# Designs tried in a protein design run: peptides against a protein of PDB entry 5A53. Part 62

Target 1, 230 residues: chain A of PDB entry 5A53
Amino acid sequence: LVENVKQALFIPGQSCNKNLHDIMVDLSALKKPDMKRFNRKNDIHPFEDMSPLEFFSEKNDCSLMVLMTSSKKRKNNMTFIRTFGYKIYDMIELMVADNFKLLSDFKKLTFTVGLKPMFTFQGAAFDTHPVYKQIKSLFLDFFRGESTDLQDVAGLQHVISMTIQGDFQDGEPLPNVLFRVYKLKSYKSDQGGKRLPRIELVEIGPRLDFKIGRIHTPSPDMVTEAHKKP

## One batch from the design tools (peptide; aimed at target 1 D141 R144)

Design b2_p27_3_s2 (made by RFdiffusion4, then SolubleMPNN; from b2_p27_3, 9 letters changed)
Fold by OpenDDE base, seed 5:
Structure b2_p27_3_s2 (fold): chain B 230 residues (1-230), chain A 27 residues (1-27)
Amino acid sequence: as target 1 above (230 residues)
Amino acid sequence: GYFDVSNEPLLVKSFDDIPLLMKKFAE
């Protein structure tokens, strides 16, 4: 079963500013062509009322959504939302630190739209801690694109990297997640032997350090339904 | 499941595994 590529909707909230707009544009570029952006601000508070997001999910046929808001308490906040059957499955607030870099801050490179990214996650907590497991699941689900046989992969050009910023103990604040994007540069080895091509990673942006905010997790019933094989 | 990402073939354990992965997809 070829799973249809999940579509993403980027929504400027009422408090969306220029920086968040620029971040939205650059991050959403990685999701092309499977992305829509609203041009108008929408007054949405997903942790108070989720119904507007469910409406947008259904109306736009998008199972992935990102709400862009900013306040004193939650500056540069990207709320990532996933739906199942157009109902909210999970949500997570990821606040972008002030040290962010846009695509314009890096050397412009030729980029083919629609190629599947490679992924790498650094930190054991991505496999063990429920919050980081959700983040890993979210970003894989968000950017994986089409489920294709490996033989159908026309090419690989970039890596999405996520790193937990340092170690932490139980009861401590959760470390930030460092989001990085690299383009692969392959060098032909002049030696006619079976040597692996030399690969260089070049950062292309955006560069985002995510502070973890509020989380909504699905009900046990919704988890059961979502894990049923179609 | 709808949110199962465990079988992502392009999930790399480390940056050092990227050349090997690239070779696998170039074949």
Scores: peptide ipSAE 0.350, ipTM 0.858, DockQ to the pose 0.688
OpenDDE base, seeds 1, 2, 3, 4: peptide ipSAE 0.339, 0.102, 0.243, 0.272; ipTM 0.852, 0.742, 0.831, 0.827

Design b2_p27_3_s3 (made by RFdiffusion4, then SolubleMPNN; from b2_p27_3, 11 letters changed)
Fold by OpenDDE base, seed 5:
Structure b2_p27_3_s3 (fold): chain B 230 residues (1-230), chain A 27 residues (1-27)
Amino acid sequence: as target 1 above (230 residues)
Amino acid sequence: GYFDVSNEPLLVKSFSEIPLLMKKFAE
């Protein structure tokens, strides 16, 4: 069964500013062609009422959503939402730190739209801690694209990297997650021996440091339903 | 499951495995 690629909807909230708009444009470019963006601001407060997001999920046939909001308490906030059967499955607030870089801050490189990214996650907590497990699941689910056999991969051009910023103990604030995107540059080694292609990683952006905010986790019943094999 | 990402073939454990993965696609 070829699973249909999950579609993403980017929604500017009422408090969306120019910086968030630019971040939205650049991050959503990585999800092309499986992405929609609203041009109008929408007054949505997902942790108070989830119904508007469920409506947008169904109306736009998007199981992935990102709400762009900013306040003094939650500056540059990207709320990532996933739905199952157009009902909210999980949500997480990821606030972009002020040190962000846009695509325009990097050397412009040719990019083929629609190629699958490689993924790498740095930090043991991505496999053990429930919040970081959710983040890992979310970003894999968001950017993996089509489920294809390795033989059907037309090419590999870029890597999405996520790193937990430092170690932490129980009860401490959760470290930021460093989001980085690299393009692969392959060099033919002219050395007459075993041609191990030399691969270099070139950062292409955007560069985002995510501070973790509020989280909504699915009900046990919804987890059971979502994990049922079709 | 609908949110199962465990079988992603392009998930690498480290940056050092990227060249190895690329070799598998070049073969």
Scores: peptide ipSAE 0.387, ipTM 0.869, DockQ to the pose 0.671
OpenDDE base, seeds 1, 2, 3, 4: peptide ipSAE 0.383, 0.278, 0.373, 0.347; ipTM 0.866, 0.832, 0.866, 0.860

Design b2_p27_3_s4 (made by RFdiffusion4, then SolubleMPNN; from b2_p27_3, 11 letters changed)
Fold by OpenDDE base, seed 4:
Structure b2_p27_3_s4 (fold): chain B 230 residues (1-230), chain A 27 residues (1-27)
Amino acid sequence: as target 1 above (230 residues)
Amino acid sequence: GYFDVSNEPNLVESFSEIPLLMQKFAE
């Protein structure tokens, strides 16, 4: 069953600023053509009332949403939301640190829209810690595109990388997650008569360091329903 | 499941595996 590619909706909140708008544009470019953006600001507070997001999910047929807000407590905040049956499944606040880089900060490389990325996750906590497991699941779900069992390596052009910034112990603040995007560059290497292609990674942006904020997790019943095989 | 990402074929364990993966399919 080829599952339909999940569609993403990017929503500027009432407190969305120029920096967040630019980040939104650049991050959403990686989700083309399976992306919609609102041009108008919307006064949404998802941790107070989730009903507006559920409404937008259904109205726009988007199971992925990103709300862009900024405050003193939560600067450059990207709230990632997933829905199941147009009901909120999970949410996570990821605040972009001030050291972010836009696509314009990198060398312009030709990019084909709609190609499936490769993924790398660095840090054991992505497989063991509940919060980082959710982040891994979210970004795989968000950017994987078409579900296929076929490894069409010839169609791969870029890598999405996520790294946990350092070690941490129980009770300590959760380290940031470093989001990086690379393009694959193939070089003809002449090694002993066999031309093995050498592949290099070139960072293309955006570069985002995410500070983890508030989290909403699904009910056990919703988890059970969402994981049922059709 | 709707959120099952466990079988993502493009999930790579390390950057070093990327060239190896590309070589396997170029042959």
Scores: peptide ipSAE 0.337, ipTM 0.841, DockQ to the pose 0.646
OpenDDE base, seeds 1, 2, 3, 5: peptide ipSAE 0.057, 0.301, 0.241, 0.031; ipTM 0.579, 0.838, 0.806, 0.435; seed 5 fails the geometry check

Design b2_p27_4 (made by RFdiffusion4)
Pose (drawn by RFdiffusion4):
Structure b2_p27_4 (pose): chain A 225 residues (1-189, 195-230), chain P 27 residues (1-27)
Amino acid sequence: LVENVKQALFIPGQSCNKNLHDIMVDLSALKKPDMKRFNRKNDIHPFEDMSPLEFFSEKNDCSLMVLMTSSKKRKNNMTFIRTFGYKIYDMIELMVADNFKLLSDFKKLTFTVGLKPMFTFQGAAFDTHPVYKQIKSLFLDFFRGESTDLQDVAGLQHVISMTIQGDFQDGEPLPNVLFRVYKLKSYKSRLPRIELVEIGPRLDFKIGRIHTPSPDMVTEAHKKP
Amino acid sequence: FSTNSFVMELAEKEADFFQEVFDALLE
């Protein structure tokens, strides 16, 4: 009854550069094998015209899309896009801060591609705040991959950790979201003792513009059997 | 029909589960 794994399409925008491309490559690796990359630049402006994104979603059968854009106003801009029936469901701009680390900045460890990641979300706002609820929903939907009734403990290899940069009060600017990836190590103490090693990429997301779905589309996208 | 509601609820329950595991066992 459940759908196939959602496919991701990574799209370099007209203003995409090499540094932003490196971020795309390393992050796209976490999506393997359910991922496609475009090589050329495309003149796409999602908050002016959504038509091209809906077109690419249909022709490539990708319900998840990431547009790469950079200007001084919005540097290292990653626009995460989800579609329903090849129409736009929601969009959010996540801009990467300059303190980012790539896979090259971390010791390369053995890594089995295609395993179900574990998630941890740190921050009460992930459950109550509309903006951060969308982000939690986005990254769960984006990277969880295959749904299954069966889990091999040996397959529990890495965790995707997302942390809000400190608590905050209403009216203040929205804190960044800290994206971290760790590999698990376990030792004997039955329950194991758990330690973590960072494998990257390390990304601090600055929150930009947001598009939310209409109530009608939410009803269809979240309709229950 | 859509299974998205089910899948997302399951994802949230998995994330809470692993949060409890990491709160208890992580060093």

Design b2_p27_4_s1 (made by RFdiffusion4, then SolubleMPNN; from b2_p27_4, 16 letters changed)
Fold by OpenDDE base, seed 4:
Structure b2_p27_4_s1 (fold): chain B 230 residues (1-230), chain A 27 residues (1-27)
Amino acid sequence: as target 1 above (230 residues)
Amino acid sequence: VSSLSLIEEEAIKEAEKFKEFFEKYLV
């Protein structure tokens, strides 16, 4: 069974601005070729009515969606949506902090489109806290790409790093998630007559600090259906 | 329709393999 790579749809909301558009372009570049973008703004409010997103999921055959909106309360908001059977499974608002960097802010490096990223997660809460578990699951699902054999690991060119910004206790505001993208550089180092490959990470962008907003979690029934082994 | 659980389990296994790869080659 060739698992079909999940397709992503990027949707500019009515309040989408230039900064969000630029962020959308740069983030969606990491999802090529498995990405579609709308050029027109759409008046969608997913926490009020999810029906338009379900319609777009089905019409475009996309199980991943990102809605770009901005308001006084939710500036630079990227709502990540997953569908199962073209029905909303989960949603999360991730607001991009003003300190973001675009691909143009980094040294231009040759990037091969369609290569599978490696992931790193920094922070114990990615494995213990329900919100950070959802974020981890979402980003793994979003950028996983094609299932590759271990032999193709040698072709891996980039790392997506996600870090929880600091420690927190129960009842405190959830720390931001620091999204970073690195290119892997392999150098031949001769140390002591053994050629050990030295690996360096070079940041390539975009650089995004995500503030966590509203979350929609699936019903227990949808969880059961989505976890059924075919 | 591929199970989300299978996709997540495979993604985690792949991430672990990548981590093991990096731990071996990241000095």
Scores: peptide ipSAE 0.112, ipTM 0.729, DockQ to the pose 0.595
OpenDDE base, seeds 1, 2, 3, 5: peptide ipSAE 0.060, 0.077, 0.044, 0.048; ipTM 0.699, 0.701, 0.686, 0.682; seeds 1, 2, 3 fail the geometry check

Design b2_p27_4_s2 (made by RFdiffusion4, then SolubleMPNN; from b2_p27_4, 17 letters changed)
Fold by OpenDDE base, seed 3:
Parts: sequence; structure tokens; C-alpha cells
Structure b2_p27_4_s2 (fold): chain B 230 residues (1-230), chain A 27 residues (1-27)
Amino acid sequence: as target 1 above (230 residues)
Amino acid sequence: VSSLALLEEKAIEEAKAFQEFLDKYLV
């Protein structure tokens, strides 16, 4: 089943500032051409009322949304929302740390728009801890792009790397997730008469460190529906 | 209606295969 590429809608909240706008522009560039952005600020509080987001999901045919807000308690907050049947499936707040880097902070590299990124996840908690499992699922779903055959891996130019910043125990604050984007360079090297591919990764941005905020998890019924094989 | 589960499983497998590839060939 070649599933249609999920469309993303980027929404500036009422408290969206210049930094969040710049972050929104750069992150959304990775989702081109499957991305829409609103130019107007919208007064949306997703953890108080989800109805406006469900309305936008349906109206724009977007199953992925990102709300950009900022407050003293939740600075540079990106709320990632997924919908199923235009109903809220899950939400997570990811607050961008002040040490972020924009695409303009890196050497401009030519890349083809619309190429499927490869992913790498560093940290065992991405497979074991419910919150990090949700983050992994979210980013894989968000940036998956078109299903390419494994043979086209040689054409893959982008790597999205997500790293859990350190170890943690139960009851401790959840470590940040380090979001990095690389361009993959492959070259043939002759070692010992065998041509082995060699890979280099060059960071291209943006660079974002995400602090985890509030989470909304799907109802058991929605999980069951979303897991139904077509 | 896309099965999130099937998509996630495939994406996870792809990510794992890619990590193994990086571990082998990253300079």
C-alpha cells in the first residue's frame, strides 16, 4: 500500500514570536512539498480545547499539525498534533532550547526537495519508554515522506538524528531530545581490494534541542482504529 | 484509512536497517 504522504499544517499561535517563526520556517522546509503554513496568528489552546485543531485538520486535509506558542512557562513551544479521521490522536509539547541553530547558521548545501529522510535514534528509551516511543513514532510519521524502495537509499540525501540527552531514572525529569539534520555523502573507497562504501554526515540544520512538555495520548478505541489493517 | 501500526513497524525497521548501515560504513 503506497500511502499518501501525510500533509503538515504549521500554525502560529497568538504568542508566536520571531524566533518561533524562524524555527517554523526552517523545520517546515524539511516537510516540503507536503506542508502548509498559516500567515495569521490563531488563538489556540490545544490542551483546553482541541476542537479548533480538529476543524483545521479537516478543512486543510492535514493529519499533522504544529502549533507555535511561547510563554514564560513554555518558551519556544512546538505542540505536535496528529489526527486520525480528523480527530485528535495524540499531542506532545516540545520546547526548543535557546541554543537552536537555523539553516542560515550552516553552510548552504544543495538538496533535492521532497527526498525521504533517513532516521537514526540514539537512546534505548526510544524503544522502551512510552514518551520517547511516542516521539519516535511522531517524527517517523511526520517526515516519512514517500515510500521509496530500499534500492533508492543511495539517493537519500538527508538524515534526521534524534538523541536522548543522557541517562535517566524513573521519577527524574525526562532528558531533552537532540534533533539534528545531516546531509549524507557516500563515496567508494578501495580498502584491501574491496570497494566499500564510505559515508560522511555533514550537519545542515536546523539544530533543535527539545524539552518535553505536556502529552495527550490516544484513547484505547482510537488506538484500535488506527491499528486496523485496511 | 492508513494503519498507523503497519506504517510505524516499517518505518522502525527502516530506521534500524539504516543505523546498522551507518555503524558499518560511517567514517
Scores: peptide ipSAE 0.289, ipTM 0.825, DockQ to the pose 0.694
OpenDDE base, seeds 1, 2, 4, 5: peptide ipSAE 0.240, 0.018, 0.220, 0.272; ipTM 0.795, 0.472, 0.783, 0.812

Design b2_p27_4_s3 (made by RFdiffusion4, then SolubleMPNN; from b2_p27_4, 13 letters changed)
Fold by OpenDDE base, seed 1:
Structure b2_p27_4_s3 (fold): chain B 230 residues (1-230), chain A 27 residues (1-27)
Amino acid sequence: as target 1 above (230 residues)
Amino acid sequence: VSTLALLEEEAEKEAAAFQEFFDKYLV
């Protein structure tokens, strides 16, 4: 079963600004060709009423959505939404810190659209803490693309890196997630008589530090349905 | 509709392959 690559819909909210638009453009470039963007602002408040998102999911055949909003309380807020059967599965607010960098802030490198990324997750909480598990699952689901033969990992062009910014204890505010994108550069290296290619990571952007906001988790029934093997 | 179960299983396989790649070439 070749799983159809999940399609993403990027939605500018009513409060979407230029910065969020630019972030949206750059982040969505990583999801090409499997993305749609609305050019019109939509008045959507997902934590108040999810029905408009379910409608958009169905109408656009997109199981992934990102809503771009900004307010004084939730500046540069990217609400990531997943649907299952066009019903809301989960949601998470990820607010982009002001120190963000766009693709234009990096040296332009040739990039092939539609190549599968490699992923790296730094921080034990990605495997233990429910919120970071959700983030890991979300970004894998969002950017994984097509299933490829894993034997050709050397042909992969770029890495998506997600790092939890520091340690935290129970009851403390959740650290930011540092989102970074790197291009792989392979060099012929003669290290110790073994001609092993040396790989260097070159940051290509965007650079986003995500502050975690509100979360919606699926019902146990939806979890069961979404984890049913076909 | 790809299920999360398939995603997780495939993601684990990919993670192992990526780790092997990184261990081989980024060390």
Scores: peptide ipSAE 0.291, ipTM 0.839, DockQ to the pose 0.545
OpenDDE base, seeds 2, 3, 4, 5: peptide ipSAE 0.339, 0.303, 0.359, 0.402; ipTM 0.861, 0.848, 0.865, 0.882; seeds 2, 3, 4, 5 fail the geometry check

Design b2_p27_4_s4 (made by RFdiffusion4, then SolubleMPNN; from b2_p27_4, 16 letters changed)
Fold by OpenDDE base, seed 3:
Formats: structure tokens, sequence, C-alpha cells
Structure b2_p27_4_s4 (fold): chain B 230 residues (1-230), chain A 27 residues (1-27)
């Protein structure tokens, strides 16, 4: 099925600061051309009232939203929201650690807007733990872009890498997720008769370490509706 | 209406294929 590319809306909250604004600009650049940004701050508290986000989803025809807020308890907080039929499907708070790097901190490389990223996920919990499964689903859904033939590796320019920062046991705090973006360089290798392409990865940014916050999961009814074949 | 589930299955399959590609060629 050729599905339409999901559109993302980036919303500065009332407590949005300069750092969050810069992070928003750089992260949203990876979603071009399929993104919108608000220039004005909006007083939205999605875990108290979801109705403003549902309104924005419908008004802007965006099934993906990111709310940028910051407080003492939830510093540099990016709330990722997905909608289904303009109703809230799921939400997750991802707080950016202070060690973040912007695109300006890396070497400027030629980047073509709109090319599909490759994904890598490091950590078994991305396939087994419900929270990390949701994060994997979210980022795949958010940055997947257009459906392309997997054989057209020549059109792939960048890799989004997500790593769980260490092992954890039941009842322990969930480790951070390390978000990294690399440019792919492919070279022909003539070594040893095996024409295996040599691949090099160059980090291009942004670099974000996400601390996991509050989560909203869909109702069983919404899950059933989202699983209906068109 | 896009089935979120079908999209997820395809996206997961793509991600797996990419990982297998990287495991093979990223020495």
Amino acid sequence: as target 1 above (230 residues)
Amino acid sequence: VSSLALLEEEAIAEAKAFQEFFDKYLV
C-alpha cells in the first residue's frame, strides 16, 4: 500500500526556551518537507487536557505532533503525540539531556531533503519491553517518509540510530535512549575479490539523549480500529 | 484510513532488513 507521508506539527509550549527551540528546529529539519512549526507559544498541558492537540491535529491535518516544554521536574521535554482520526492515539514524554549537540556542532555535509532514512535499534528491549516498543514504533512512524523499494540503497543518505543506554531489570528506572543521526558513505572495495561495498557512517546531528517520562497508551477500541485493514 | 498496524509491520520489516544489511557490510 502506498500510504501518504504523515505530517508532523511542532508546537512550542508556554515554557519553551531557547535550547528547546534550537532542538525543535534541528529535529524538524529531518522531517522536511513533511512538517509544520508554530511560531507562537501555546499553553498546552496534554496529560491534563488533550482537546487542544486534537483540535490542532484536525486543523493542520497532522497525525504527528511534538510539544516543546520545560520545567524543573521535566526539563527540555519533548512530548511526542500521534493521532488516529484526529483523536489522541498515544503520547510519550522524552526529555533531552543537557549534553545535546545541534547541527551547527557538526561538519556541514550536503543533505538532500526528503530522502528516506535507514533505522538502527540497539537493545533487545526495543522488541520486548512495551515502552521501548512504543518508542521504536513512534520513531519509525515519525521518520519513515515515503515507501521506497528496499533495493534502492543508492537513494539512502542517512541513518537514524537509537540505542538503549545499558541493561536494566524490572522495577529499575528505564535507561535513556540515545538518538544519533549519521550520513551514509558507500565506497567500492576492491580488496580480496569480494566486491563488498565499504560503508562509512559520519555523524551529522542532532545528538540527543532522551530520558523517558509520562506515557499515554491507546484504548483497546482505538487499537482495534487502527488494526483494521483499509 | 491507513492501518497503523500494517505500517508498523512493514516499517519493522524494513528496519530488520536494514539491520541485516548493516551487520553484513558494516565491518
Scores: peptide ipSAE 0.162, ipTM 0.752, DockQ to the pose 0.659
OpenDDE base, seeds 1, 2, 4, 5: peptide ipSAE 0.130, 0.130, 0.178, 0.146; ipTM 0.742, 0.745, 0.770, 0.746; seeds 2, 4 fail the geometry check

Design b2_p27_5 (made by RFdiffusion4)
Pose (drawn by RFdiffusion4):
Formats: structure tokens, C-alpha cells, sequence
Structure b2_p27_5 (pose): chain A 225 residues (1-189, 195-230), chain P 27 residues (1-27)
């Protein structure tokens, strides 16, 4: 009954550069094998015209899309896009801060591609705040991959950790979201003692513009059997 | 359809959260 794994399409925008491309490559690796990359630049402006994104979603059968854009106003801009029936469901701009680390900045460890990641979300706002609820929903939907009734404990290899940069009060600017990836190590103490090693990429997301779905589309996208 | 849950998900810090997930999978 459940759908196939959602495919991701990474799209360099007209203003995409090499540094932003490196971020795309390393992040796209976490999506393997359910990922496609475009090599050329495309003149796409999602908050002016959504038509091209819907076109690419249909012709490439990708319900998840990431547009790469950079200007001084919005530097290292990653616009995450989800579609339903090849129409736009929601969008959010996540801009990467300059303190980012790539896979090259971390010791390369053995890594089995295609395993179901584990998730940890740190921050009460991930459950109550509309903006951060969308982000939690986005990154769960984006990276969880295959749904299954069976889980091999040996397959529990890495965790995707997302942390809000401190608590905050209403009216203040929205804190950044800290994207971290760790590999698990376990030792004997039955329950193992767990330690973590960072493998990257390390990304601090600054929150930009947001598009939300209409109530009608929410009803269809979240319809229960 | 949009997925918003996963059995390998916990709230909290990364170390405690994965410890709870691993503990559940061993039960």
C-alpha cells in the first residue's frame, strides 16, 4: 500500500557556484541511491514562478527537489521543494552559513550506502512551531528512504541530527538549524554503550522564505486509506 | 503522500536518542 521511495532531484540554479555545488554533492550522497543530479544551470525562481519545478518533477518522476542559488542577499541558498501529484506541496529556503564542513574535512570511514538513517531532533519548537514542524517533516520525508517492517540491528549505521541553535522567544529572529551526521560505535556494558563520530557534511541552515500548501492539498496528500 | 514519522526517530540529543532507538531494536 505504501508508496515507492521518494526520489530527489538536485538542480543547480543560474547563480550556482562550485562551493555550493560541493555542498550539493556531499548532501546528495546521503540520498543515494534515490537521487539524481542535474549538471547544467537552470533559470528557476520558485517564489516567482513554480511552473518549471512542477515540470521537472513530472518528467523526472522526482517528488523531492533541491534548487541551488546564491546571491549576496541569499548566499548558499538551498530551496527544498516537495510535490504532490507533480504540483508544489511546500517550499522552504535553507541558506548555508560560511562555517560549513564538507566530507573532505572529516576522516573517511567505512560507509555502507543505502542504509536507513536514524534521526534525532533537538528542540521543543520542532513539535510546536509551524516553521520548525515543516523542517522536521521535510527532512524526515527526504532522507528516511525505504519503509520496512524488518530492521537489522547491524544496519543501524549512522544518525542524522538536527538541532535548533538555542531556545528562543516569540518575535525574535528564528534560530538556525544545525545539521550533523554521525557514525555509530557501540561497546559492551543487554544494551551497548553508544559513542558517535562525525562524518559530515556539517551544515548550519539559515531559514528563508516559506511556501505552505492549501487545506485542499493537505487533505489529498494526507488522505487515509 | 508526505511522510512525517519513522520508527528510527527520537527527540532529544543525538547520543541519548540513538541509544533509545538501539535499545528498542534489541528488545
Amino acid sequence: LVENVKQALFIPGQSCNKNLHDIMVDLSALKKPDMKRFNRKNDIHPFEDMSPLEFFSEKNDCSLMVLMTSSKKRKNNMTFIRTFGYKIYDMIELMVADNFKLLSDFKKLTFTVGLKPMFTFQGAAFDTHPVYKQIKSLFLDFFRGESTDLQDVAGLQHVISMTIQGDFQDGEPLPNVLFRVYKLKSYKSRLPRIELVEIGPRLDFKIGRIHTPSPDMVTEAHKKP
Amino acid sequence: HISETDHLMENGDALTGVSKIVARMLS

Design b2_p27_5_s1 (made by RFdiffusion4, then SolubleMPNN; from b2_p27_5, 17 letters changed)
Fold by OpenDDE base, seed 5:
Structure b2_p27_5_s1 (fold): chain B 230 residues (1-230), chain A 27 residues (1-27)
Amino acid sequence: as target 1 above (230 residues)
Amino acid sequence: MVVESDDLLADGDALEGAQELLGKLLS
């Protein structure tokens, strides 16, 4: 079952600022062509009322949404939302730390639109802790397209690395997730007459450190329905 | 402000993970 490539909708909230807009533009570039962006600010509070997001999901045929908001308590907040049947499946707030870097902060490299990134996850909690499992699932779902593993390797251009920043114990605040994007660069190494292609990873941005905020988990019924592959 | 090469080394775990993945994919 080739799952249709999920479309993403990026929504500037009422409190969206220039920094969040720039982050939105750069992050959404990685989702092209399967991305829509609203140009107007929308007053949406997903943890108070989810109905506007469900409406936008249906109207735009997008099962992925990112709401951009900022406040004193939740600065540079990216709320990632997934829907199933245009109903909210899960939500997570990921706040971007102030040390972020944009694509313009890195060397301009050629980018082929439509190539899917490969992911790597660093930290055991991505497989064991419910919050980090949700993050892993979300980002894989967000950037994973219809391509087979073989097609992804053959067309490998970008690697996205997600790292849990440090160790933590039960009851401690959850460490940030470091989001890094690398491009594969091929060099002709002239070593000893045999030109062996050397492949290097070059960071291309954006560089984002995510602080974890509020989470909405799916109901058991929705989990069951979402896993029912037709 | 262009991210200098030294700033890239500060994310050792992130880069190492990506390199490991690359190694696995090219093997």
Scores: peptide ipSAE 0.203, ipTM 0.754, DockQ to the pose 0.112
OpenDDE base, seeds 1, 2, 3, 4: peptide ipSAE 0.187, 0.158, 0.175, 0.182; ipTM 0.743, 0.689, 0.741, 0.743; seed 2 fails the geometry check

Design b2_p27_5_s2 (made by RFdiffusion4, then SolubleMPNN; from b2_p27_5, 15 letters changed)
Fold by OpenDDE base, seed 5:
Structure b2_p27_5_s2 (fold): chain B 230 residues (1-230), chain A 27 residues (1-27)
Amino acid sequence: as target 1 above (230 residues)
Amino acid sequence: MVVTSDDLLADGDALSGAQKILAKLLS
């Protein structure tokens, strides 16, 4: 069974500002063609009432949602939501630090829409710590695209890199996750008359440092149901 | 604000992971 590519819905909240809107546009560009964006602000508070998100999931046939909100306590907050059967599966708040860079801050490179990214995760906690395991799972679900067994090198265009910023102990605040996107650039280098292909990584953006906020985890019953669907 | 090569070098951990992927692709 070819797992259908999960569709994403980007939702500006009532407190969405220009910076968050720009971040939304740039991040959603990486999800093309499998994304939708709302043009209107919606007053949604997912940790108080999840019903509006379940409604939008069903109406738009999207199992991924990103809510853009900003407050003094939760500045530049991207709430990532996954649904299963149009019911909330999990949620996580990822707040973008002020040092973010947009696609316009990098050299414009030709990009083919619909190619699968490669992923790299730096930090042992991505495999051992529940919160970072959820983040890893979320971003893989978000950007993985269609599962093709063909390692067609021609289909490899960009790398998504996620890094845990530093070490931490139990009971300490969770370090930020550094989100970076690189494009593979091939050069014909003339080394001694033999044209050897040189491949370089070029950062293309956006550049986002995520501070971890509130989390909603699925019920054991929903976990069991989600793992039963191929 | 233009991101320079120096800015990329300052992002060493993120870049090192991407370079590891690149190395696997070239092998």
Scores: peptide ipSAE 0.127, ipTM 0.695, DockQ to the pose 0.098
OpenDDE base, seeds 1, 2, 3, 4: peptide ipSAE 0.022, 0.052, 0.020, 0.035; ipTM 0.567, 0.671, 0.540, 0.650

Design b2_p27_5_s3 (made by RFdiffusion4, then SolubleMPNN; from b2_p27_5, 16 letters changed)
Fold by OpenDDE base, seed 1:
Structure b2_p27_5_s3 (fold): chain B 230 residues (1-230), chain A 27 residues (1-27)
Amino acid sequence: as target 1 above (230 residues)
Amino acid sequence: MVVTSDDLLADGDALEGAQEILAKLLS
């Protein structure tokens, strides 16, 4: 079953600033053509009232949403929302650290729209810790779409790397997640008469360090329903 | 510009992970 590629809606909140707007533009470029962006600011507070997001999910037929807000407590906050049946499934706040880099900060490379990224996750907690498991699931769902069995090597353009920044123990603050994007650059290396393909990784951006904020987890009933493949 | 491990000291794990993927693709 080719699951339909999930559509993403990027929503500038009332407190969205220029930096967040630029981040939104660059991050959403990785989701093209399966993304929409609102041009106007919307006053949405998802952890207080989820109804506006559910409305937007249904109206725009988007099961993925990103709300861009910024405050003193939650600077450069990207709230990632997933819906199921246009109802909120889960939410997570990921605050972008000030050391972010935009696509314009990297060497301009040719990018083909619509190619599926490869993913790499660094840190055992991505498989064991509930919060990082949610992050992993979210980003896979957001950018990978449906896994096609055929890794068409020809379709492999870029790698999204997510790394937990350091070790942590129970009860400690959760380390940031480092979001990096690399493009595969293939060179014909003539080594000893055998043309071995040399592939290099080139960072293309954006570069985002995510601080983890508030989380909304799905109800057990919604988990069960969402995993029911039709 | 090839991002070398030296250029990504803060992102060493990120680059290593990406390199591992490359190694698997080339194998």
Scores: peptide ipSAE 0.190, ipTM 0.732, DockQ to the pose 0.111
OpenDDE base, seeds 2, 3, 4, 5: peptide ipSAE 0.177, 0.017, 0.026, 0.020; ipTM 0.721, 0.578, 0.562, 0.581

Design b2_p27_5_s4 (made by RFdiffusion4, then SolubleMPNN; from b2_p27_5, 17 letters changed)
Fold by OpenDDE base, seed 1:
Structure b2_p27_5_s4 (fold): chain B 230 residues (1-230), chain A 27 residues (1-27)
Amino acid sequence: as target 1 above (230 residues)
Amino acid sequence: MVVTSDDLLADGDALSGAQEILGKLLS
């Protein structure tokens, strides 16, 4: 089964700054080769008018988009957009906290482009709360693509970890999502004549703490259509 | 650099989750 890897388009908004650009470059490196980046800023306000995004989705044949904007109210905002049939399926604003780290902040490690990451999600709300369920679905869709069965452990290079920062009750502000990327290093340790594989996790970046912003949920009709496997 | 729990106090859950996955892969 040829996995139709979803293509991502990274779009700098009019208010995109250097920090957001750097974050965009580093995050998109994990999506290579299945990504495009615009070099020009585009004045797009997806929660006011979605039509420009649908246009870009169709013209670039990308079902995933990330819009980079920054304002006083929504600093370092990454709007993640998914389309179905080049129509908006869902959107979510994820604002990067100021404590972010770039790839350059970590020890340079070589990695093979195109290897699928393994995901880990920490927090029960990823399975129960609609917003966190959407986030989980989005990131799995964005980086893993269509689930092939047996991830060959031999092909496992990266782990993407997403953690809900703390507990929350109904009606409280939603905690941030901590995004971390680790490289797996395998060592052959000769302990007691049994070669036990020792695996070490090394953070490679980027390190992003996401504050949750505005959300657009798909219509029930679009949900039904998107789940119809062709 | 190996990520240790001491290095990532704020990310303890993230590291624990990743370690749990590694444990499952090695089992």
Scores: peptide ipSAE 0.044, ipTM 0.674, DockQ to the pose 0.118
OpenDDE base, seeds 2, 3, 4, 5: peptide ipSAE 0.136, 0.023, 0.029, 0.200; ipTM 0.712, 0.568, 0.588, 0.777; seeds 2, 5 fail the geometry check

